# Peptides against a protein of PDB entry 8HF1: the designs that were tried, part 87

Target 1, 320 residues: chain A of PDB entry 8HF1
Amino acid sequence: NVMLYATKPTEVMVSFPHQEQVLTVTRLISAEIEKFYVSLDLMNIGVQPIRRSKSLQCLRDPSKKSFVKQLFNDFLYQMKEYGIYAASIAIISLIVEFDIKRRQAETLSVKLMHRTALTLCEKIRHLLVQKLQDMTYDDDDDNVNTEEVIMNFSTPKVQRFLMSLKVSFADKDPKDICCLVFVERRYTCKCIYGLLLNYIQSTPELRNVLTPQFMVGRNNISPDFESVLERKWQKSAIQQFRDGNANLMICSSVLEEGIDVQACNHVFILDPVKTFNMYVQSKGRARTTEAKFVLFTADKEREKTIQQIYQYRKAHNDIA

## One batch from the design tools (peptide; aimed at target 1 P156 R160)

Design b2_p30_7_s1 (made by RFdiffusion4, then SolubleMPNN; from b2_p30_7, 16 letters changed)
Fold by OpenDDE base, seed 5:
Structure b2_p30_7_s1 (fold): chain B 320 residues (1-320), chain A 30 residues (1-30)
Amino acid sequence: as target 1 above (320 residues)
Amino acid sequence: LEPIKEVDYDEELFKKYEKKSKELLEKLNS
């Protein structure tokens, strides 16, 4: 039970400016997704076959339309919260998912729906990649995966996160690093993982220092819907982190899943701490003597965040 | 209660990226 450990990590808060700079490309992408939702609502996909889950509760398979909308809503969130560079990685996950769903489609109408979604994702990917390339026109290197491109097309939050990693881990021994990064959403794990791979590869001081992995929380609601690939990936990622072959693990806030993660020296909370349970469980992983617990907050939310952390500290001390 | 340690990464470190991001935003909105 993680709650019983009186861990006293050093709590650090990193502030970032609230940037409402809406790029023309992000407005265009949002408008194209909204137009697609109108079209999607008009699509007749017929009566969806109720997948008999082996468990007696006929959970109405979430409408194939609702799943499509969920993926695009998660993409829009990632584009807003993490920036255009992160969005260029996130869209690839949607392309893969819609291509799988297109191939698995039992009806022509459902196949067409997933094909239309896929075509939109390919258009979005092209718009994002073109925008990343527009920065490289002055550099003979067509490589959109430079430190400069990553930093310029990331939100202020992500810029401060990447700088925090660089300052914390530059030229350190990989064996001395055990880092957790907590994010709110399942799909953010993959997006931030891809971003970190490219950032680490472009940053000499972090090359061969940080080896990231990601763990997508188990869908406790339906283990049957977890792809065999996702389960294999989770098991492999956890094992690599236990064996020290990975020293940075990105996790979704679903800490309830009994992830027995080792004692870490760094815990980063990239997204706002919404619950006392999330605070206690994430902080309870920072168990080394010099452990750091790092939070990110917008300047406009700084006071509210400080007050919330003091409330959580008080509540934690009253239970300990 | 010990105060939370605040780390402001010097605006100067981000001024380069913010300036480029702003210049990029201006170039891309023109």
Scores: peptide ipSAE 0.342, ipTM 0.789, DockQ to the pose 0.674
OpenDDE base, seeds 1, 2, 3, 4: peptide ipSAE 0.331, 0.327, 0.334, 0.328; ipTM 0.779, 0.769, 0.745, 0.766

Design b2_p30_7_s2 (made by RFdiffusion4, then SolubleMPNN; from b2_p30_7, 18 letters changed)
Fold by OpenDDE base, seed 1:
Structure b2_p30_7_s2 (fold): chain B 320 residues (1-320), chain A 30 residues (1-30)
Amino acid sequence: as target 1 above (320 residues)
Amino acid sequence: LEPIKEVNYAEEEFQENQKRSQELLERLNA
């Protein structure tokens, strides 16, 4: 019944040129990570103690190496998909995570592994920040967070996204905004959140209009791995969004049906829609009469994206 | 099914930003 009366949001597709930012710095960083993977594979970290929790056994990387590689692969993805500005924020999350893992290391070998990863992240951060500063003749760290630096060091996708936000929300009443931003990856939420904070702060038309939050989707595979801090933060972020203290929420998964997020007037899909369920569920959050559902596509993938959305629309109409 | 609406928000500003980004990338790769 509720599905039948849902005002279909206006679907909008925004195209962007696929520019592989072939920066020398991105190549260097990628090469340093690959060298690190070779070194990591050669590291003997010994047999990791299998903690007896049967449920957690399947999720434990017995080598703890796959988790390290996953974080760097997610970073490389963020650098590629969102640009070096986003990467400069993303790397901080890796630094924090590897420092935590280093401190929690039960063995010297594991501690050394995480320390080596941390040292690489610090090097990567330096390389990224240096390139951001190369635009600003002034060595002041605060100058790297300008609208110009953010835009210039962001991928065309992110540029289109930021401009779509600016056009959509400039000088609006913050109470009239309920925006969701969907991203593919968990770690992208925090990266895009940090980028948006800086962009909003640097954009006068948005500074008092948009208050972003992020929500890392529940790791459906293992809620047990969510730190108490992450769960508290997630609950707080959702509550702020429900209370209207935040009006833009970045999500890596469609909020499970049980996360009653208010009817949103804007839904942005920053990354490609990979599944029909993601399409239906994300679109189903745009429930206001004037709701917009905005998709981003690379020009090279435009036709494929159109056909995919057409298929999803057809399938959705056949179920509704 | 109606075609998806294509919209390029602030196209001129986007093209200017693309140009600046490209010029920057060229400068930073030099």
Scores: peptide ipSAE 0.447, ipTM 0.914, DockQ to the pose 0.764
OpenDDE base, seeds 2, 3, 4, 5: peptide ipSAE 0.443, 0.443, 0.444, 0.436; ipTM 0.913, 0.912, 0.914, 0.910

Design b2_p30_7_s3 (made by RFdiffusion4, then SolubleMPNN; from b2_p30_7, 14 letters changed)
Fold by OpenDDE base, seed 4:
Structure b2_p30_7_s3 (fold): chain B 320 residues (1-320), chain A 30 residues (1-30)
Amino acid sequence: as target 1 above (320 residues)
Amino acid sequence: LPEIEEIDFDLEKFKEYEKKREELLKKLNE
């Protein structure tokens, strides 16, 4: 029971400037997705066969269209919240998902829907990668995975997060590190994982220091074969983290489901803490001596964030 | 307001990244 131990980690807040500037490429991508939604609404994918199994009646399979829109909406969120570089990784996850769904399609109409979504994702990927390449002064090194490119195409939040990792963990013994990174959304785990792999590989001081893993929530929506693979991945990732083969774990709100993760010395909350439960559970993982609990906030939301933390601290002390 | 520690960063490097980003934003908005 995480609530029983009054762990008093050092709470750290990192402020970042609010970014109001929308890139032309981001506007173009958003407009292409909106055009695609109009086209998607006009697509006749047929009536989904109502699987007559009485017991599973209540889980209306979200319309295959709704799922496609959800993935693109999550992508748009990631592009806004984490930046173009993170978006270039996030789009690959959509490509993989739509390719799987295209192959699993029982009807030609559904296959065509996922193919159209996939084609849009490839176009978006090209637009993003082209913009990442426009910064590489060296025409010869098509490597968009440099520290400089990652930092420049990341949001101020992500920049501060990456620098926090560098400052916290540069040239440390990997055995002394047990780090959790909390994000709000499931797909953000994969996106930030890919970003961190590239950042760590491009940052000599973090090479062989940080070994990231990610944990995705249970997909309550899709009992499909994908959910089995994801469950296997989760178990493997948790085991690697327990065995010390990974020392940084990216998690979504999944820890609410009682995933037993070891005591950590660092907990980063990359996204806003929206619930008291998230605050208590995430903070409750920072249990080692000198554990740090690091929050990120926009400068405009700093006061509101501090007030919210104070309320959560008070509520936690009233229960403890 | 509760005391919350702030991490000191190399603000110069951030300013360089912010400047390069602003220059990018200008180029990408042209």
Scores: peptide ipSAE 0.376, ipTM 0.860, DockQ to the pose 0.633
OpenDDE base, seeds 1, 2, 3, 5: peptide ipSAE 0.134, 0.097, 0.103, 0.244; ipTM 0.761, 0.734, 0.748, 0.788

Design b2_p30_7_s4 (made by RFdiffusion4, then SolubleMPNN; from b2_p30_7, 12 letters changed)
Fold by OpenDDE base, seed 1:
Order: structure tokens, then C-alpha cells, then sequence
Structure b2_p30_7_s4 (fold): chain B 320 residues (1-320), chain A 30 residues (1-30)
């Protein structure tokens, strides 16, 4: 039995400067969300009837307030971690979700809650888009989706990520690319997907080279929460990636759920590796002979990140 | 254990984006 020592991927660490400067717009948005939380806590939406057919979310959040807060907290995280350009995409996902929830609302109080959340999202979207337009001096939405705008309104992490993609894949054959991008949060997948679509379209060297898809992990907690639409999208995205019709897949913790994705030549970890399982599983997808496993770290967290990776490597070698 | 390879992709271009981003932040915060 020749133990084919699976060629360990080359582990690469890319450092980025910590973003200390908070934009006035991000402070304003954060303050508006905090004011909304105060208002949301004061909203009497009544006791939601426990319907037997209600998704586990309705069981977990009878008030539906925690879900509203979760979406805004995820948005705030995305705005902080990925920048205002990514936030302008992320807010659209909230608008869509709150509009769906508003239309599906069984009570006037719940309908009003989702309407108030939607109105806040529309205000946030306007604030973000206005700031993107302030750079272009152009009212055309297409002009805010340039490589320059994307890069300038992205965090250093996202800038380094996009540059790493450009360097890694510029003018390559699409067939030679099998790339995974891991993010921590489910909603980040859609945000980074939208950002990448615009970036790739605006970057000639990546145009027709990278075809991104995203896969949102099944919430381990509630497979019933995946809308039929999300499940169809997930199946389609996985199939496109398997068929080579997509060569870059943005994933959250999907690999923990036993979704078999093909062996990849590039694995990017955009967010900090928080668990040993995430490390092993994500690294375990970089299985080609020249596979790269790329980590992104803030300069301030560099030493801690290195130490953590060495601990994970040691633990992995002790199990393997 | 092999050291983690530290790679700065296009550091000069990155610095230009950082400088531009900082200038933009200064303009947008006024």
C-alpha cells in the first residue's frame, strides 16, 4: 500500500493593512441601524402563532426580530470587513429578503416591521450608492462598477484578494482553473459573488477567464430554511462548477456539510480560519500537485495567524 | 513544518490603491 501522500498544497499568506479609518458614511449607517434596533425593540408584533408547518426559524424567532437584527449585523460586518462597495451589493440582498418577508407577513405588525427595515435598507443603499457616485461624477450605475471604483471602495483585504486573483489567473485558460473562495458568513458569499462579477467584467485580463459562482451552505440548523429557489441555485451552482462552466466557487462552511466539491488548484480563505475543521476541510480541497492554499491576514494579526496555522498543521499531522 | 510562504502580490499597485483609497477617504470625510 503506497500511501500516496497527497501532495500538501503550498500554503501562502497574504497580509493586508488593518483599516483603522472609518468613513463618515459607515458611521452614519451604523448609527441609523442602532436607532432602528431601539425602535425594533419597542415594536409590539405580538406572539406569533406557532404553526406546525413553520420553518425552524419561526420556532427559534417567534418575534422575527432576531432575524432582522441578524441581517443588519451581517450587513454591518460586511461593510466593515469588505468595504462600502461590497456593502452596496450586500444591502440589495437585505432589500430582497425584507421585501419577501413584508409580502409574506401574516400580521400588520410584522408587515410594518419588515417595511420599516426595508425603508432603512433603501436609505442605506442610497447613502452607499451616493458615495460611490461621488467619485465617478456620473449618474450612470454602470460607472460605479469599474475596477477602479471597486478597488478604491474596498477594504485592504478585498483589494489584496482581488489583486491575488488577477495575478493568479490573468490570461489563463479557464479550464486550468478550479478555485474555491471561503468566507465565514453565508451572506458574504452573495456579496463577494456580486463584487467578483463586477470586478471580472471590468478587468479585461479576467474577463472570460473567471466564471464565478457562489454556494451558500445549508444552514446546518434548518434545511427547511433554504427556499426552493436557494436550493435550486445551490444545485445549479454546484453542477456548473462540476461541469467546468464555473471555475471559481465562493463558499461558506459548505464543506462541513459533506457537499462534495471537486479537487481544486486554488483555495482562498478570505476570512480568518476559526476552526481546525475549517482549516483541514478547506485545505483538503487544494489537492492538485501545484495547489495553492492562500490565507489573508491583517498585519496586526499576522503573528497570531501564523501560530494558529502551525497549531493546525501540527494537529493535522498528528491525525493523518 | 514548512514555513508559510508570505507573498505580496503586486505590492506597488497595492500601495497605489491604498494611497488613492486614503485620499478618497479624506475627500469623502470632508
Amino acid sequence: as target 1 above (320 residues)
Amino acid sequence: LPEIEEVDYDEEEFKKYQEKSEKLKELLNK
Scores: peptide ipSAE 0.342, ipTM 0.870, DockQ to the pose 0.796
OpenDDE base, seeds 2, 3, 4, 5: peptide ipSAE 0.325, 0.280, 0.317, 0.318; ipTM 0.863, 0.838, 0.859, 0.861

Design b2_p30_8 (made by RFdiffusion4)
Pose (drawn by RFdiffusion4):
Structure b2_p30_8 (pose): chain A 320 residues (1-320), chain P 30 residues (1-30)
Amino acid sequence: as target 1 above (320 residues)
Amino acid sequence: EEEELLEAFANEDVEEPPELDLPPLPPPFE
């Protein structure tokens, strides 16, 4: 009876070769951000509330410097984990966030700090577009070139995930498919969402089948990439997915708990599983029959992750 | 709802999950 309304989806793996080498432009951008941090640390903005540790044992930077560093570190993480083009999208989210803070800002010193951060972010955007541009010698067709550079300017993890996404939904009806994708970090949702938008508008077979939509938790990141203060579109993303307007969801442990959704055909956990409860809930989200469940882990982490999943399964069996 | 999930996954087989058959990846840019 439970299997009438409940389902044990087939759980499968998608391993990918994990490499450690990185590109030179990554080193150059790391040096540029380090120069910016060193310069900003001494910014000496108007006196701010003292920020100490959780236990007050060690000091902390003012909340605003912490916020700027946090955003830059998130951008560097997106670049380290998902390739150059992931950074190319994520830098636009940083531009939008710094422009919003400039608007919210309430002092000349803080405003100046945010404007200079915006300038550096735009320089980084031009740097990223520069290395993305220095590969058009391969060919001139920007669509298949977009597909090719996405396949080439991405980590094996990103290549593998997008490969599995293409193969799983090559030419199926958009109505027939209902899938979710889970990622860990906040701005990674928007970054990878923009990457999927480019790829959907980069391939002929997937062009009219997949509809990517992303939503995150609190401290709601901006939904657009336009910097126009107000937008005309009003319909929400969750309501879209519930209404079938959107079929590809990009969330980060937000939809896993509570949020009712129609039974989904596929679930892709882009970032490695970490918590037993979250594993159970994410599997349960694939509530439809013949539901397919997908995981992505590094080759080096295969034994550890499989052993962890055995621990989980045995724990389910034990509890039952 | 939580009880239903436990029941749905009470008889999990302790085996290695199968891997999907996919084309090889091209080498990343250097």

Design b2_p30_8_s1 (made by RFdiffusion4, then SolubleMPNN; from b2_p30_8, 10 letters changed)
Fold by OpenDDE base, seed 3:
Structure b2_p30_8_s1 (fold): chain B 320 residues (1-320), chain A 30 residues (1-30)
Amino acid sequence: as target 1 above (320 residues)
Amino acid sequence: KDKVLLEAFKDEKLEEPPELDLPPLPPPAT
């Protein structure tokens, strides 16, 4: 009986300074979203026709106004947590979603609401892109995707994350890399994926080394046409990661939904570990002999984070 | 015999996770 010593992954901590990026553009964007919320509250979208057949499920769906506010709140969170470069990618996802909702609108009032949200997103996109271009001498949109621009317009957390990838994977063989990146929110997966594509393309030492993918959680709410495309894309992304065609997977709580991913040699937790289950499940994916489990913490929260890790280690050892 | 092994594993001082050696951050964009 070869006791397969399940080698516990090495836990590694990366500290980052808590700096709120004090940009005039971020304040302007926040103020424009707040003005839009006042306008949105004044909009009469009417009584939505209760489709009799789906009535029990529709009573649990947040109001169409609440959904619009949720998307902008998620955008504001991403801009704060990841920086304005990440926000320039995140806003495109809002544009796509509001355009779909505008086309699917059953009433003129709902169509107008989504159109107004789109106009705001286009304004926000312009403000973000313009600020990214202010550091480039060339007006070309392609020049905003440099390593320098990405780094300078990212939060200290994202900067340390990108540096940790560069130090960990520079000039390595792609076959020797199996990396998971955990984020809290579904929309962060797409945002960090787009950021990583541009960063890897602009970083010679990571070019042809890292091939990122992301996993999008199934919206259990609507088995509609979008859910088929998302399911196809999710299956393709997982298959590429299993086949080794992708070696870095960005995921949220989707792994709790029973997605079997292979044993990884690196697991990065980009967002704070909020639960013991998240700790055990994410750490449990780092199963190779030299596996690293990398945690990010703000300097101001370092002691609290360490204490929480000790509590989780203790609780895990008491169950094992 | 089993009690002595269980006590030896209790004194594993939970060592602080090592910090990853990383280059300095670039200056923030102004």
Scores: peptide ipSAE 0.164, ipTM 0.623, DockQ to the pose 0.321
OpenDDE base, seeds 1, 2, 4, 5: peptide ipSAE 0.060, 0.021, 0.016, 0.034; ipTM 0.449, 0.433, 0.360, 0.468

Design b2_p30_8_s2 (made by RFdiffusion4, then SolubleMPNN; from b2_p30_8, 11 letters changed)
Fold by OpenDDE base, seed 1:
Structure b2_p30_8_s2 (fold): chain B 320 residues (1-320), chain A 30 residues (1-30)
Amino acid sequence: as target 1 above (320 residues)
Amino acid sequence: DKEVLLLAFADEELVEPPELDLPPLPAPAV
């Protein structure tokens, strides 16, 4: 029995300095969100009528306040982990969501709650865009999407990630590229996708080389709650990636067992590998010895990351 | 031999994954 040694991809590490970006704008935004939470807790939105068909959503957040807080907490996480440029993209997703929820509000109190959240998001967007424009002498909103602005207003993790893409893919044939980018959280996929679109468009060496897509993992929430549009979009994104019309896919760790994504030449793990399953599933997408499995770690967490990867390698070898 | 396989698995030195050679980070925007 020739044990077909599963061709293990080459593991690569990218270290980045842990920068506490103490931008005054990030502190201001965080303080405005905390003030909003105090105001939100004081809002009386009444008891929501439990419609039997929406029971699972109403059971998770009967007040709809926890959902509002979740979105802002997810935004704060993105701003911290990816920087203010990524946050300027992330806030647009909150604006869209709160505007939809405002229009769909069954009560005036719920409508007012979502309107207040939306007003805060617009203020945050303005603060972020203004800070991005402080680097550009031009008042044009389009001038904030330069390689320089994206790099300077991204965290060291994102800077190293973008540099890794540039070094790995500059002036290559798009057909030779099959890249996965794993992020921890579902909402980060869209944020990093938007960042990558702007970065690729602003980077001549990548503009005709990388075509990104994102995939939002299926929520472990019933497929009934995924909008028909979201399911169609996921199918389209996966198909584009299979057909080679997209060569870079951003995905969350919620890859359901069964998204048959082709073997990839590059797998980037942008966020820490928190589970053995994530390690195996992501690494198992890089099936050739020439394939790269790239891990990002903060310098302060480097040793812990190395030890964790060693334990995962060992455990994977014991089951293979 | 099972023993040779066991020995090869025991002495997998903690081979640190190689670091990707990357240009220096830009100075942080102040």
Scores: peptide ipSAE 0.208, ipTM 0.642, DockQ to the pose 0.319
OpenDDE base, seeds 2, 3, 4, 5: peptide ipSAE 0.191, 0.135, 0.191, 0.202; ipTM 0.633, 0.599, 0.630, 0.640; seed 5 fails the geometry check

Design b2_p30_8_s3 (made by RFdiffusion4, then SolubleMPNN; from b2_p30_8, 11 letters changed)
Fold by OpenDDE base, seed 1:
Structure b2_p30_8_s3 (fold): chain B 320 residues (1-320), chain A 30 residues (1-30)
Amino acid sequence: as target 1 above (320 residues)
Amino acid sequence: DDEVLLLTFADEELVEPPELDLPPLPPPAT
């Protein structure tokens, strides 16, 4: 029996210093969101009609207020974990979502609630863009998308991630690259995608090398969260990645059972590996000879991360 | 032989993953 030793991917760790961004702008934004929550709690939006087709979301939040808070809490997480540059992209996703919800509002009170949320998002966007422009001498919007601005306004985690991409892929043939990037949250997937587009365009060594796409996992919790557009986008993104028209795929979940993705030579785990299933399934995508499985950890969490990797390795070997 | 190979692969799996060599980080934005 030739045990085909499936060449296990080389596991690599990338450490980053834990820095809480002590920016005045981040404190101001957080304070504006907290003030908005107080105002939101005082809003009388009435009892919303339960539409039969919206079964699970309407059951969870008949007021739709918790959904608004969830989006802003997710934004605050993106700003904290990835920095103000990523936050400037993440806020656009909130603007789009609240504009859709405003247009779909069945009552004037709900329409007003989403309008107030939009007004706050536009204020936040302005504050973020203004802070990014403070490093630019030119008033041109395109000047905020430089490698320098992206790097300086990203968290150490994102800085190390971008450096890891540059070191791994500078001046390589795009055909030799099949890269997955795993992130924990759906909205992180979109903002890191936008950040990577701008970073790749501003980085000559990567501009013709990396073509990113993103895939958001199915929200098993709310069928209504998957727009027909998002399902079409997922299918298109997967097809582009299969056809080699994209060579870097950002994923917010392990590729669902039945998404056949080719063997990858790089798998980046940008966020902490929280489950054994995530570890096995993500690592199991790094199948080429010399494949790398890259893990990111804060320096303060390094020991805990190492211990967790050992536990996952052991558990994987006990099942294999 | 197969047990030693299995042990060697198991021991390699218990090695600390190497750190990726990367340039220094820029100073934090103020």
Scores: peptide ipSAE 0.214, ipTM 0.643, DockQ to the pose 0.370
OpenDDE base, seeds 2, 3, 4, 5: peptide ipSAE 0.079, 0.018, 0.015, 0.200; ipTM 0.571, 0.460, 0.365, 0.644

Design b2_p30_8_s4 (made by RFdiffusion4, then SolubleMPNN; from b2_p30_8, 11 letters changed)
Fold by OpenDDE base, seed 2:
Structure b2_p30_8_s4 (fold): chain B 320 residues (1-320), chain A 30 residues (1-30)
Amino acid sequence: as target 1 above (320 residues)
Amino acid sequence: DKEVLLETFKDEKLEEPPELSLPPLPPPAV
């Protein structure tokens, strides 16, 4: 019963302004993805030969198209929720995924589909990087990873998150830090991890203080070689966090899967708390006497978020 | 009334994120 022994952490709410980052690049990218969906719907992928491999998930052709659309929809979500800097990292994950799927393609039509998706990702990456470079004097890709560029091209939510990290952890002993960051989506873990690596490297006060890692949920029962690598990586990431070689762990839904994460002194909830279980499980990781549980909310949703957290607190106290 | 004192990070010492000088939204194309 992990719930009963948790010291009540200090709950902190950080508000952020609802700014729609109306960038022309975001509109262009969205339009290119929608144009690609029209093209994708017209693609004849043909009937895949049902290789009787024992794994029940023979991805039917509709599921291959739907998977491609899901990845781009998740990218569009990340671009909207975290900003174009985060999107520049998120698109690399799509490039890797589509390159793997292109190489694994059993048919020329499927290979062409993944190639077309990859070409779109490369175009999107170029548009994003070019926009990040508009604030840099040097055309070098490495100069886009400054604190200033990261902050300017992040959403207000991500800005407040990064500032909260800086204020919380500047010049602290790395050994005194055990931080969890919860995000809703699996792909957001990788994106925010890459963003944090660059932010920490560009921020002297956090350099050598924070060592981030991420955990991705097991829900990809994809028997693919990638899932074995991801499982190995997940085990390594957990071990690094337990050994103190990483002191900040980014998680999506992994606590619901019974992953034993150590007691932490900081828990950040970057995305809205949608379930009572998520609230209890994430808050239940903040177990030290001085533990902080930090929530982020848009100013317009502040009152609704407060009421929701109050309901969860009440329900938790009625069970505890 | 247990005011859920959600300690807001008091806005004071968070330097206001430098006003995202989002270039002024080009006036809506009429």
Scores: peptide ipSAE 0.022, ipTM 0.455, DockQ to the pose 0.046
OpenDDE base, seeds 1, 3, 4, 5: peptide ipSAE 0.022, 0.008, 0.000, 0.016; ipTM 0.391, 0.427, 0.235, 0.395

